# Ledger of designs, part 36: peptides against a protein of PDB entry 7Q4I

Target 1, 281 residues: chain A of PDB entry 7Q4I
Amino acid sequence: HENSTIAERLYSEVRVLCWIMTNPSNHQKKARHVKRTWGKRCNKLIFMSSAKDDELDAVALPVGEGRNNLWGKTKEAYKYIYEHHINDADWFLKADDDTYTIVENMRYMLYPYSPETPVYFGCKFKPYVKQGYMSGGAGYVLSREAVRRFVVEALPNPKLCKSDNSGAEDVEIGKCLQNVNVLAGDSRDSNGRGRFFPFVPEHHLIPSHTDKKFWYWQYIFYKTDEGLDCCSDNAISFHYVSPNQMYVLDYLIYHLRPYGIINTPDALPNKLAVGELMPEI

## One batch from the design tools (peptide; aimed at target 1 F199 F214 W215 Y240)

Design b2_p18_6_s2 (made by RFdiffusion4, then SolubleMPNN; from b2_p18_6, 8 letters changed)
Fold by OpenDDE base, seed 4:
Structure b2_p18_6_s2 (fold): chain B 281 residues (1-281), chain A 18 residues (1-18)
Amino acid sequence: as target 1 above (281 residues)
Amino acid sequence: SKEDEDFEKILKETKEYL
């Protein structure tokens, strides 16, 4: 009883390769649940690990495990993508094995942009990088040109991109991308609502008496409110989603419907020229 | 990431507000 014609069109016109940050201990515990839920809606899905897993479709990158190696894994993941998959998609999403993504909403956000525009999107944070950087946990998506610039121009130059594997991976890629003129886009909707979220829905949706000292309020690039106005109706991602919650979200988003309510999709925006961005809200 | 460093704190704070 669903009309998916527009979603099918966007699946073809806005091709997304999703790579999932994981490790061998999480292949069965977390990563397989991504594959069984939202990951099946990517045009290409790859799990980036330190061990190969043919059932999962996991790649063994030449990196160690642990939080201090995430930057090394990110560099090797994008090198692998550039070498083997750069033409398999237009956009390249990094997500964690506990990130949930509504890929159709991401395609809608990306539709007006050229993949030849050097741009990337996510939950923008303001520290360390002048233009901002995208939260690692919320997931971030690079255009094909952004991947090319990162791998070909930034990674080989220690002055542009950190050569060691230490540091916060999201900050370090943000520095590298800025240094090769990849733009940190605005992922907010036309109402100024966020689309990429570094926490679970409950943390964003429920007005909390969060201490103003909570780091998140100091890190967000764009001012955001708590409650129902926190989140776009076309939200893209949430982080710290348990394996069980992934199946719940799949049911709620793709199966559960209130009887008698029909959502009419907004008209697609006009496509932008190469190098053109939507105005910030 | 910054959120990973404070994950346990985030969970605690979230539970206090829920």
Scores: peptide ipSAE 0.183, ipTM 0.758, DockQ to the pose 0.166
OpenDDE base, seeds 1, 2, 3, 5: peptide ipSAE 0.180, 0.179, 0.029, 0.029; ipTM 0.749, 0.742, 0.673, 0.675; seed 5 fails the geometry check

Design b2_p18_6_s3 (made by RFdiffusion4, then SolubleMPNN; from b2_p18_6, 5 letters changed)
Fold by OpenDDE base, seed 2:
Structure b2_p18_6_s3 (fold): chain B 281 residues (1-281), chain A 18 residues (1-18)
Amino acid sequence: as target 1 above (281 residues)
Amino acid sequence: SKEDEDFEKVLKQTKELL
């Protein structure tokens, strides 16, 4: 016995287009498993590739393959979205083909925000970009206005956005978005716990007392701890999730229930005005 | 991404933590 009424409401009111970064070699190996798991909970799901795949619903972007082309692919993906899909959703999630996303938790986080607010969310990192940038692997979500500003204002201007296709895609989009006054939002919950994660749950949940020099602790914008307090009860994403682990997570999150525990969702927050952000925690 | 650059290190650390 499950009551999904609030989730169904949010599915309608907080429309999310998910685009998945993939390549032809990963269509069957990885991307197909996104489509069969968490991707089915997006309002629209598109796979961005260099080759078309009608079974997957993959788009052939005019870019080469390889790590050095990820920024080029991100630019072309958002251009494609803006041209064909800007009105199909309110929010536009980038994820990798090994990112797992709890879309309902993302809708909950996004609910108070206007899609016309120039904002984006993800796992915020502090280097290279003054306001921070969002980890590519954890996935990041742009408002409709953020997509508009990125495509219309940033991309055409080499002074605002890198014209070549080289560089770290997450850093480069972060620079571009900052340059058009798209705000790097705070994705933490009301307890200050993160929602977007650049690694698998195990890496975040297991306290590491041994490697305090791990780069992640220097990159995170907001201080976080390891262990059970690492992660929001409404966590949104994890990265480096294998195809098999996606099915495990789908089972654990959506099917497995502890008998006798009733989860009552918190009340939805008040909606914010255009340009308004949630108060800092 | 930074994660992709250090993926092998991340995997190694994860294995050491588990």
Scores: peptide ipSAE 0.196, ipTM 0.767, DockQ to the pose 0.172
OpenDDE base, seeds 1, 3, 4, 5: peptide ipSAE 0.190, 0.175, 0.193, 0.184; ipTM 0.767, 0.752, 0.770, 0.764

Design b2_p18_6_s4 (made by RFdiffusion4, then SolubleMPNN; from b2_p18_6, 7 letters changed)
Fold by OpenDDE base, seed 5:
Formats: sequence, C-alpha cells, structure tokens
Structure b2_p18_6_s4 (fold): chain B 281 residues (1-281), chain A 18 residues (1-18)
Amino acid sequence: as target 1 above (281 residues)
Amino acid sequence: SKEEEDFEKIRKEIKELL
C-alpha cells in the first residue's frame, strides 16, 4: 500500500505538459515506451513528430526530419503548445524519446515558483549564452510565462530569435529565452546536487577517471561531483535511457521497495512571488 | 546537443568502467 497524497496534490497544483521530441522512425522503437512509462505521470503528454500517429498521440509538425531540423521542430512544438495547450498546464517540459523523467521530483522543484515567473530549468550549460542554457537531452521545463514570451515575443523577431531552422536547438532556445528576459534557473537541490542529467545514471554515479578535458566538465554551469554526490535524491531526468531501461527505472523507482525503510518527504517550501527565484546555493 | 556528438565515446567509456 502506498500513500500518494502529496504527489496527488502536486499533480493538481503543479500541472506539467510534457512534449516529447521524436520522429516517425522512433514512434514504435522509443516514443511508445515513454508513453508506457514516465509519460503517464505528466498531466498532458504530446509527441512532437513530422508524422501523425493516433496510437501514440503524435502531432505532425510542419518540419522535416534530421538533426538540422531540431530547432525548427522545437519552435513549431512550442507554437503548437501555445496555440492549443497553454492553459492545460503551468509548466512545459521538453524531453527526448530517450529521456527518462521522474515527474514528481520535477513538481517538487517547481512547486515554489509561479508559472507567471519567466523562468526555465534543466541541466545548465555555460557556453554560448551568458546566463547559460539548458541541455536538450536532459530535458528542460519552461513556465507558462516563459512559453508565452518565447512564442509571442521572441519567435516573431529575427533579432531576438533565429528565424532559420539550423543550429543546436538547446542553444538557440537558450539565446531566444535570454533575449526576452526568461531566467535560466538553478535546478540544484539544497545540497547543491543536480537534478537534470544529460547522460544515463551510470555515467554520473560511477566516479570515472574521465579526463578533466572531457567537454562536459567545461560545459557544466555549476561544479558537480562524481559518484553518489553527483545526483539529488530527488533527481528529475536522465538521458540516453534505452526503452528497456525505462521499464527498469519505472520498476526501481515506483515499485521496488526495501522492506522496513520508510521515506518521509520533506516539507514543501514556501511559495515565491511572481518574478522571485530561490536563493542561490 | 553537445552530448549527442560524444555519446558513442561516453558509451565506450562507461563500458570500460563497468
């Protein structure tokens, strides 16, 4: 027996629309497994593709496929969300079809923030964008106001947002969001541990003698440790999660329990005013 | 994303560590 009362409260108070970046070749291979696992815990789940799939609930965006079109797809996805779904949620998560997300942990992180605050969260990288940008693979979540500013203020202005569809989607949205004063939030927990991860758990959890020259250490905005201290106990996402690993993670996180160990959730923080952020850690 | 470019290298590194 499980007590989900707090999770149910947050499900109602912190509504999340998840949109999944996918393509027709991955509908069956990857996207359906998101739908069958963590995607069920979103308030709304939409797959953004170039082809419609009624079984998946995939939307055909007016874009081509391939990595060179990811930025185009992201722009069209948020336009679609703004037009059809802006009031269906408070927060809008982008994830890949190989990202795994613990939505309850995301709701916990987002709880104090107003959706009218122009803010977004994810795994923050430092290059290219002064305030940083969020890794595309780790997934990133925009407030409702951030989506509004992106679609209404940034996208129509070539001086604020790249009009063509080329470039790294995560960098380009990061530039656009900065240009409309959407803040790149700090997603770390109170211990300074990350919540959004651009790799599989194994890569973050295992102390690697990875060369300090590995690009990730140069890209990460906040210093992070390796090993168990790498990751929040309330981690939100991991990337490069295979379809099989999604089911394993679903089992481990939501079903497997060590008998006799009860986790008592921390008290919810106070809600912030519109425009207010949590103190820096 | 940058992580996509190096994914195969990362996979290899992880496999060697495990």
Scores: peptide ipSAE 0.090, ipTM 0.761, DockQ to the pose 0.150
OpenDDE base, seeds 1, 2, 3, 4: peptide ipSAE 0.059, 0.086, 0.062, 0.060; ipTM 0.749, 0.748, 0.750, 0.745

Design b2_p18_7 (made by RFdiffusion4)
Pose (drawn by RFdiffusion4):
Structure b2_p18_7 (pose): chain A 281 residues (1-281), chain P 18 residues (1-18)
Amino acid sequence: as target 1 above (281 residues)
Amino acid sequence: SLEEDEELKREQTEELLS
């Protein structure tokens, strides 16, 4: 048994809308498994695709397929969410169909921040954006104010926001958001451990690639060696998670526990004023 | 360039996950 009263209170206090980027080839192979595992724990779940689907209730964006249209799908998804869901949630998560999210830990991190604060969170990378951009695969989450500025201020101005549908979806949204004074938040825990991860847990716990010009060690904004210390007890996301591994992570995280070891929750920080972030690590 | 970096990143990631 479990007492989930605290998480149920945060469920209502910190509404998270999750949108999943997918395509018709992945509707049954991947997107279904996201819906059956962590997707149902969001306040609202939306599958953004190029075609409709009964099982997912998928939204067909007016955007073609291919890696060259991922940026177009991101712009159309946030436009659709602003048009139809801006008051349905406080926070707006973009995730791939191979992202796994512990939604309860996302509500824990977001609790002190005002949804009117212009901010977004994720795994922070250094290149192409001065304040950094968030990994598309680890998932990134925008405040309601960040979604308003993106749709209302950045998309209509081609100088601030790339108008073509090509490019790295995460780098482009990082540029549009920096250009409309949306802050790149720090998602690490108070001990400095990461919460958002672009790879499976094994790749962060046991880093095989050893600072040998591998892109990850160059891209990471906050320097870390990772290893067994890499990851927070309240980590939020992993990526390159197979459809089967969605169910395994669900089992090991939510069901399997060592008898007599009771997780005691850290106290929630006090709410922050509009425009304020937590003290830097 | 960004495109070159993304390509290199995809190759390194493929090798890592293989």

Design b2_p18_7_s1 (made by RFdiffusion4, then SolubleMPNN; from b2_p18_7, 7 letters changed)
Fold by OpenDDE base, seed 1:
Structure b2_p18_7_s1 (fold): chain B 281 residues (1-281), chain A 18 residues (1-18)
Amino acid sequence: as target 1 above (281 residues)
Amino acid sequence: SLEEDFEKARKEIKELLS
């Protein structure tokens, strides 16, 4: 009862490898629910862990567990991807096992960009990194060239990329990527609305008398509003999504339909040349 | 540190929605 021709086209033309940050204790509790929901819409789905799980398609990276090893795991994950999967996709998404992603919307955002452009997208934060960095929880997506530069040029050089496994993984990768001239892209839609979100939809959609002193408002690179104007109609990701909420979101987004309402997608933009970015709003 | 900040935010959101 639906026409998915454009989505199918983008599935083929904008290939996305999704790697999920997880650990053995979360394989059954969280990761499997990613696999059963939004993860199935990735061209390739890999769970990066410290233990192998064939049922989940989890890879055992040579890293320890714990928050202090997230950066180490990220480095090893991208090394693994580069070694085994760099040609399996055009774009490489990092997400947590409690991140929900609408992959079709991500493909739509990425469509005009060349995977040979050194760029990555996500929820851009302004501190610590001059060009900004992408929030880890919201998920971030690297072009194939960005992955290459990260693994081949940045990681081997301690001056460009932190060798220690400690630190905030999103900040550290942001520093590394900046140092190899991978651009922090603008993931906002044409109306200036965000697409990657480090929190659940409720936080963004419900105007809360959030104190302007809340760290998030100081961290966001681009100004954003609360309420319905907070989020793009083509939003890509939300964080802190429980396993149960993943199924709810999956149902609401892909199954529940208001009868008689037909959504006609906007025309695809023209493709950009290698190295070209969409103008920032 | 950032992760901790997010966790705090999550708790605040949960409290707000409760």
Scores: peptide ipSAE 0.023, ipTM 0.629, DockQ to the pose 0.261
OpenDDE base, seeds 2, 3, 4, 5: peptide ipSAE 0.015, 0.013, 0.009, 0.009; ipTM 0.548, 0.470, 0.489, 0.434

Design b2_p18_7_s2 (made by RFdiffusion4, then SolubleMPNN; from b2_p18_7, 7 letters changed)
Fold by OpenDDE base, seed 4:
Structure b2_p18_7_s2 (fold): chain B 281 residues (1-281), chain A 18 residues (1-18)
Amino acid sequence: as target 1 above (281 residues)
Amino acid sequence: SLEEDFEKLAKQLKELLS
């Protein structure tokens, strides 16, 4: 038996709507496995697609399929959320149908922040956007105010937000959010370790002889290393997780326990005022 | 390999930004 009292408290106080980027060909192959694993821990779970699926709870957005339409799908997804679900949650997570998320760890990170603060979190990359942007694959989470600003202030203005549907969706939303003064937050823990990851745990945890000139090291906003110091003990997300790996991760994280080792959660931090961020570390 | 995965992602990102 375990004590989940704090997790239950955060479930009620830090409400998260998760929307999953998917397509009709992946409803059965990938998306349903998100629903059967980590997605069930969201306060609300919606799959954004081009076809409706009542079994999956998939929404048919008025967009085409393909990588060059991901930005269009992202815009329509947040428009849909704003119109139908803006009051159903405090925070709004985008994830892919091969992203795995530990929602409790995300709630812990978000707890001190007001949802009325214009901020979003994820794996921050430095190119193209001055304040940085969040990697699409690692998933990113917007405050309610950030969603409002994106949909109401940015999207209707072609000078603030790209009107066509082409381009890298994570870069484009990053540009739009910067233009309406939504801040790119720091997702790192108190030890400076990352929480959102654009690859599987194996790729981050195991030191490789990768060239230091490799693109990823040039893209990361905050300098990080490989190995055990790469990742927070309260990590939030990993990308390129297969359907089978999702079930394995669910078992390892929520069921498997080493006998005799007791985890005591850290105390919750003080809540911040509206507009206030945690200091950079 | 890890490098192949990164290279693939980098290529895809570049194509999306073009």
Scores: peptide ipSAE 0.064, ipTM 0.737, DockQ to the pose 0.111
OpenDDE base, seeds 1, 2, 3, 5: peptide ipSAE 0.009, 0.025, 0.016, 0.008; ipTM 0.530, 0.668, 0.515, 0.516

Design b2_p18_7_s3 (made by RFdiffusion4, then SolubleMPNN; from b2_p18_7, 8 letters changed)
Fold by OpenDDE base, seed 2:
Structure b2_p18_7_s3 (fold): chain B 281 residues (1-281), chain A 18 residues (1-18)
Amino acid sequence: as target 1 above (281 residues)
Amino acid sequence: SEEEDFEKFEKQVKELLS
């Protein structure tokens, strides 16, 4: 007995195309488990690979495989989306085949924004890009206008966007998007808690006297705390989620309920005008 | 690499939780 009326409304009003970065060696090992778990909650789900897979609904992009081709794959993926799917959704999520996403929470975050606003969201990192860039592993979501600007304005111009396929995928798209005035949005909730996470929940939730020299603490754009206050109650993504953990998370998030606790969702915020952002937190 | 740093971090977390 669950009331999903608001979630159903947002599914209709905040349409999300999810594309999954994968490769042929991971189709069976990882990608299929995305399809069987959180990926089914996207309005459209596409696996971007170098080989076609009819069982997975994978697209063979004209790119080579290997870590040095991830940027090339991202460029071709968004070109493919723009050509074939730009009107199939309002928002376009990139995720890895080991990223887990709570799509309803993403829709909630995106609800006030116009898809015609040139903006993208994710786990914002501060180095290399002035406005910041979104961590590739945590996944990042572009508005329809952001995709348009990326594909039509940035990609064709080597001065705006790297023509080579080498480089850090997330940094390179971040540079390209900045160069076409796509804003790196703030994905934090009203309490200033993050929603996109580049690691598994355990790594964020457990206060660890981890070496403060760990790169993550130097890369995060916004100050974050460890422990239970690290993460929004409406968290969107986690990275390095094993296939088995995806099923565990699906059970914990969508099925397991503490009896007698009724969660009443907050009211939806007012919709923003085109180009308008949520107030800074 | 980010992956190598993650593995190191994971090891540290495991050691902390042990």
Scores: peptide ipSAE 0.025, ipTM 0.659, DockQ to the pose 0.149
OpenDDE base, seeds 1, 3, 4, 5: peptide ipSAE 0.012, 0.019, 0.024, 0.016; ipTM 0.454, 0.597, 0.619, 0.532; seeds 4, 5 fail the geometry check

Design b2_p18_7_s4 (made by RFdiffusion4, then SolubleMPNN; from b2_p18_7, 8 letters changed)
Fold by OpenDDE base, seed 1:
Structure b2_p18_7_s4 (fold): chain B 281 residues (1-281), chain A 18 residues (1-18)
Amino acid sequence: as target 1 above (281 residues)
Amino acid sequence: SLEKDFEEAAKQIAELLS
C-alpha cells in the first residue's frame, strides 16, 4: 500500500538508460541479478558485453575480453547508445555488474537538470583530470548532451580522446568529457553528503581509523565523513555488491518497512535552465 | 589499472573495518 506517485512521475520525466559493463562469463553469475533487482527500475536496461545474449538483453560490442579493454568497451557502448538509443532516455548511466543503484534517488538528483546541459555525475575523484572525473565502479551518469559531445566531438578526435583502448576507463572518459566541456557535476545532496560510492555500504558506514594516506582520501574530490554521515539518505550507488547482496539490498530498500513510519519526500527543486548547475556545497 | 587499485583498496578497507 505504497504511494509511488512522485516516483512514477520522475520515472516518466527523468528517463534513465542504464548500461551495464559485463562480459560473457558474468552474464549468469552477475548480470542477470542486476536485471532481476535494481536494473528493472531503469527505463531502459542494456548489458554491454562481447557476446550477445537475448535472454539478458546483452549487446556484443566489437571489443575483446579482458580488463585492458574496458575503455574500448565504454567507447563502443556509448557509440552504440548514441546510434540506437539516444532518444530513448534523458540520462545515460554506466554501471558495473557488481554496482547496485537506487534509480529513484538518481532521478531525484537529476530532476532539476536539463538533459541538454553538458554534465555528468558520479563519485568525483580529483587526480589526473583538472575538473575531476567520476569513479567507474560507483557508476556515472551522462546527460544526453554529454553523450552527444562524447561520441560526436570527442571520440573522433585523438587530440581530445584517447584512440587506443588501454588505460583506466573512468579516467579516460573523464579526460574526453573535459575536453569537450562536459562538466563534472556535484552529486552531493543539500547536506553535502555523497550519493555515489565506490565501495559497499559497510565500508562507508562503519567508522574506521583509516590512515589518511589511504588512496581513497587522496582521490576523493569532496571532503567526506565516515559513519552514518558519510552517505546521503538518498544515496544512489554502491560498488562491489555481490549478487546475493543485491537481493538483500533490494529487499531492505524496497520491501522492508518499519510499521508506522511514513516518509514524506522533500519537494522537488525548481528546474534549471540549460547549462545551469546547482550550486556546489 | 585503477580498478585493480580499487579492489586492493577495498580489501584493505575491509580488513581495517574487521
Scores: peptide ipSAE 0.027, ipTM 0.668, DockQ to the pose 0.283
OpenDDE base, seeds 2, 3, 4, 5: peptide ipSAE 0.022, 0.017, 0.017, 0.026; ipTM 0.617, 0.536, 0.548, 0.658

Design b2_p18_8 (made by RFdiffusion4)
Pose (drawn by RFdiffusion4):
Structure b2_p18_8 (pose): chain A 281 residues (1-281), chain P 18 residues (1-18)
Amino acid sequence: as target 1 above (281 residues)
Amino acid sequence: SILEHSQKLAEERDAYYS
């Protein structure tokens, strides 16, 4: 048994819309499993694709397939969400079909922040954007105000926002958002442990690549060695998670527990004013 | 491996924005 009253209260107080980037080849192989595991825990779930699908109720974006059109799919998905869902949620998560998200921990992190604060959260990388950009695979989440500025202020101005559909989707949205005064939030916990992860848990708990010019150690905005200390008890996401591993993480996180060890929730911080972020770690 | 694949993508990204 479980008492989920606190999470149910946050479900209504912190509405999260989750959109999943997918393609027809992945509809049954990957996207289905996201819907059956963590996707159903979002306030609203949308599969963004280039073709329709009965099972997913997928939205067909006017965008071709291939890695060279991921940026185009991101722009069209946020335009579609602004057009049809801007008042349906407070927070707008972009995730791949190999991202796993603990949605309850996302509501915990987002609770104190105003949806009118122009901010987005994720795993923060240093290159290409002064204030940093968020890993596309770890998932990143925008405030309603961040979505408004992206669609209304950044997309219509080619100097602020790349008009071609090519490029690293996460780097480009990082540039458009910095250009419209959307803040790159700090998603670490109060102990400085990460919540958003671009790899599976093993790769962060046991870092095999050892600061040997590997891209990750160069890209990370906040320096850490990781290891057994890497990860928050309220971590939000992992990536490169196989369809089978979606169900395993669901089982180990939500079902399996050591008898007699009761997780006691940390108190919720007080709400913040518009434009305010939590004290820096 | 995942890490080898991700390294390749990172190199391709760096080349792209160079």

Design b2_p18_8_s1 (made by RFdiffusion4, then SolubleMPNN; from b2_p18_8 with H5K S6A L9E A15K)
Fold by OpenDDE base, seed 2:
Structure b2_p18_8_s1 (fold): chain B 281 residues (1-281), chain A 18 residues (1-18)
Amino acid sequence: as target 1 above (281 residues)
Amino acid sequence: SILEKAQKEAEERDKYYS
C-alpha cells in the first residue's frame, strides 16, 4: 500500500535521461545491473560504450576504450544525446556503471529549476575550475540548456573546450561548461547536506575511514562532515557501488519498510524563473 | 579497495593538472 502520486507527477514533469559510461568489458559485469536496478527509473536510459549491445541498449560511440578516452566518450555521448534525444528529457544525467542513483530524489532537487536554465548539479569539487566542477563518479546532471551550450557553443570551439581526449573527464567538462556560463549548482538540501556522493554510503556515514589529509576533504567544494549528518535524507547518488550492492540498495530503498512509520513528503518548492537558482543554503 | 582506487584517481588528476 504505497502512494507514489507525487513521484509519478515528478516522473512526468522532471524528465531525466540517464546515460551510463561503460565499456564492452563491463556490459555484462556492471552495466546490465544498472539497467536492472536504478536505471529503470529514468525516463530514458542509454549506455554509452565503444560497442553496440542491443540487449543493453548500448551505443557505440566513435571513441577508443581506456581511462584516457573518458573525456572523448563524454563529448561524444553528449553530442549523441543532443542529436537524438535533446527533446526526450529535461535533464541529462551522466553516471558510471558503478554509480547508484535515486532518481526520485534527483527529480525532487531539480523540480524548481527550469530546464532552460544553464545549470548542472552533482558533487561539487573545488580544484582546477573556478566555479568548481562535478565529480564524474558521483554522477552529474545537466539541464537541457546546459547540454545545448556544451554541444553547440563549447565543443566546436577549441578555446572554450579541449579538442583532444586527454584529461579527467569531469574536470574537462567542468571547464567547458564554465566557459559557456553554465552554472555549477548547489545540490545540497535545505539543511546543507550533500546529495551526490563519490563513495559508497558506508564511507560517508561511518566516521574516521580517512584522515584529514585524504584528498576528498581537500577537494569538496562545500564543507561536509562524516556520520549521519553527511548525507541528505533525499540523497541522490553513490559511487563505487558493486553490482550486488545495487540490488541491496534497491531492496533497502524501495522495498524494506519499518512498520508503522509513514513518510510524509515535504511540499514542493516554488518553481524558479529561467536563469534563477535556489537561494544559497 | 574503494579508497585506494579513489586515491589513485585523485593522484592522477593532481598529476595532470598541477
Scores: peptide ipSAE 0.666, ipTM 0.963, DockQ to the pose 0.793
OpenDDE base, seeds 1, 3, 4, 5: peptide ipSAE 0.662, 0.662, 0.658, 0.661; ipTM 0.962, 0.962, 0.962, 0.962

Design b2_p18_8_s2 (made by RFdiffusion4, then SolubleMPNN; from b2_p18_8, 6 letters changed)
Fold by OpenDDE base, seed 4:
Structure b2_p18_8_s2 (fold): chain B 281 residues (1-281), chain A 18 residues (1-18)
Amino acid sequence: as target 1 above (281 residues)
Amino acid sequence: SVLEKSEKLAEELDKEYS
């Protein structure tokens, strides 16, 4: 027997719309495996593509394909969400079709925040944007107010938001959000451990003899360690997860249990006022 | 390896962000 009472409560109180960045060539190869695994735990799941797919629930956005169009696709995805789905959720997650997300852990992180607070969360990087920006691959989540500000205030103004579809999508949205006073939140847990990860668990958990010059160490906004101290016990996302690994992670997280070990969830924090953030760690 | 993929990705990102 499993007690999911708190998870069910958070499912109702912290509503998440997940949109998945994909393309027609990946509908069957990658995106359908998101739908069959972690995507089913979102309150709403939409695949953003250049072609419609009724089986997948994919939307055809008016954009071209290729890496140079990711920023264009992100802009059109959030326009579509604002026009059709802004009231269907409180929080709006962008993920890739090879990102794995533990949605319950994301709801736990988001619980104290008002969706009317202009804030977004993810793996924070320090370059290019003064307050930082969230890594595209790790996935990032906007409050309802952040989506409103992005679509209504930032996108129509070329001085606030890049009109061209070129550039790194995560950097460009980070610039736009900063320009409309959407705050780049701290997604770390109470122990200072990260929750959003731009790589697979193996890369973060196992100390690699990676050169200290590896770009990630220069990009990460908060100091992080390798090994078991890298990652929160309530980690939210990992990137570069293969379709097969998604099913493995689903089994390990939701089915496999060590007999005789009972985990008691921590108490929920107090809810914050509109515009209030958690104290810095 | 996953690490080799991450290093290749790093090189691609450095080209994209430089």
Scores: peptide ipSAE 0.019, ipTM 0.607, DockQ to the pose 0.448
OpenDDE base, seeds 1, 2, 3, 5: peptide ipSAE 0.008, 0.007, 0.007, 0.019; ipTM 0.413, 0.375, 0.405, 0.575; seeds 1, 2, 5 fail the geometry check

Design b2_p18_8_s3 (made by RFdiffusion4, then SolubleMPNN; from b2_p18_8, 7 letters changed)
Fold by OpenDDE base, seed 3:
Structure b2_p18_8_s3 (fold): chain B 281 residues (1-281), chain A 18 residues (1-18)
Amino acid sequence: as target 1 above (281 residues)
Amino acid sequence: SVLEKAQEIAEEIDKYYS
């Protein structure tokens, strides 16, 4: 009953490898639910862990577990991707095992960009990194060239990229990427609304749910509104999504339809040249 | 409540970035 011709085209033309940050204790509790919901819409789906799991398609990276090892896991994950999968996709998404992603909306955002452009997208935060960095929880997506620069140019140089495994992984990769001239892109839609979100939909959609002193308002790179105007109609990701809520979101986004309302997709924008970005809003 | 949950998340993030 649905016409998915454009989505199928973008699936072929904007290939996305999704790697999921997880650990052995969360393989069954969280990661498998990613695989059963939004992860199936990636061109390639890999779970990065410290233990192998053939049922999940999890990779055992040579790292320890815990928050103090997340940066180490991120480095090893992208090294693994570069070695085994760099030509299997055009774009490379990092997400947590409690991140939900609408992959079709991400393909729409990425369509005009060349994968040879050194750029990455996500929810941009302003502290610590001059150009900003992308929130780890919201998920962030690197172009193929960005992955190449990160793995080949940044990681081998301790002056460009932190050699130990400690620190906030999203800040550290942000520093590394800046040091090799990978651009922190603007993921907002044409109306200036965000697409990547570091919290659940409820926290972004409900006005005045948090104190104005909440750290988030000091971290966001771009000013955002609250309520329904907070978020793009083509939003890409949300964080802190429970396994049960993943199935709810899958149902609401892909199955539940208001009778008599037909969605007409916007025309695709023109493709950009290598190194070119969309105009600032 | 949503507020309590937000506070819990904020505390986790503070630990993550500290």
Scores: peptide ipSAE 0.023, ipTM 0.659, DockQ to the pose 0.318
OpenDDE base, seeds 1, 2, 4, 5: peptide ipSAE 0.029, 0.011, 0.010, 0.017; ipTM 0.700, 0.486, 0.510, 0.530; seed 1 fails the geometry check

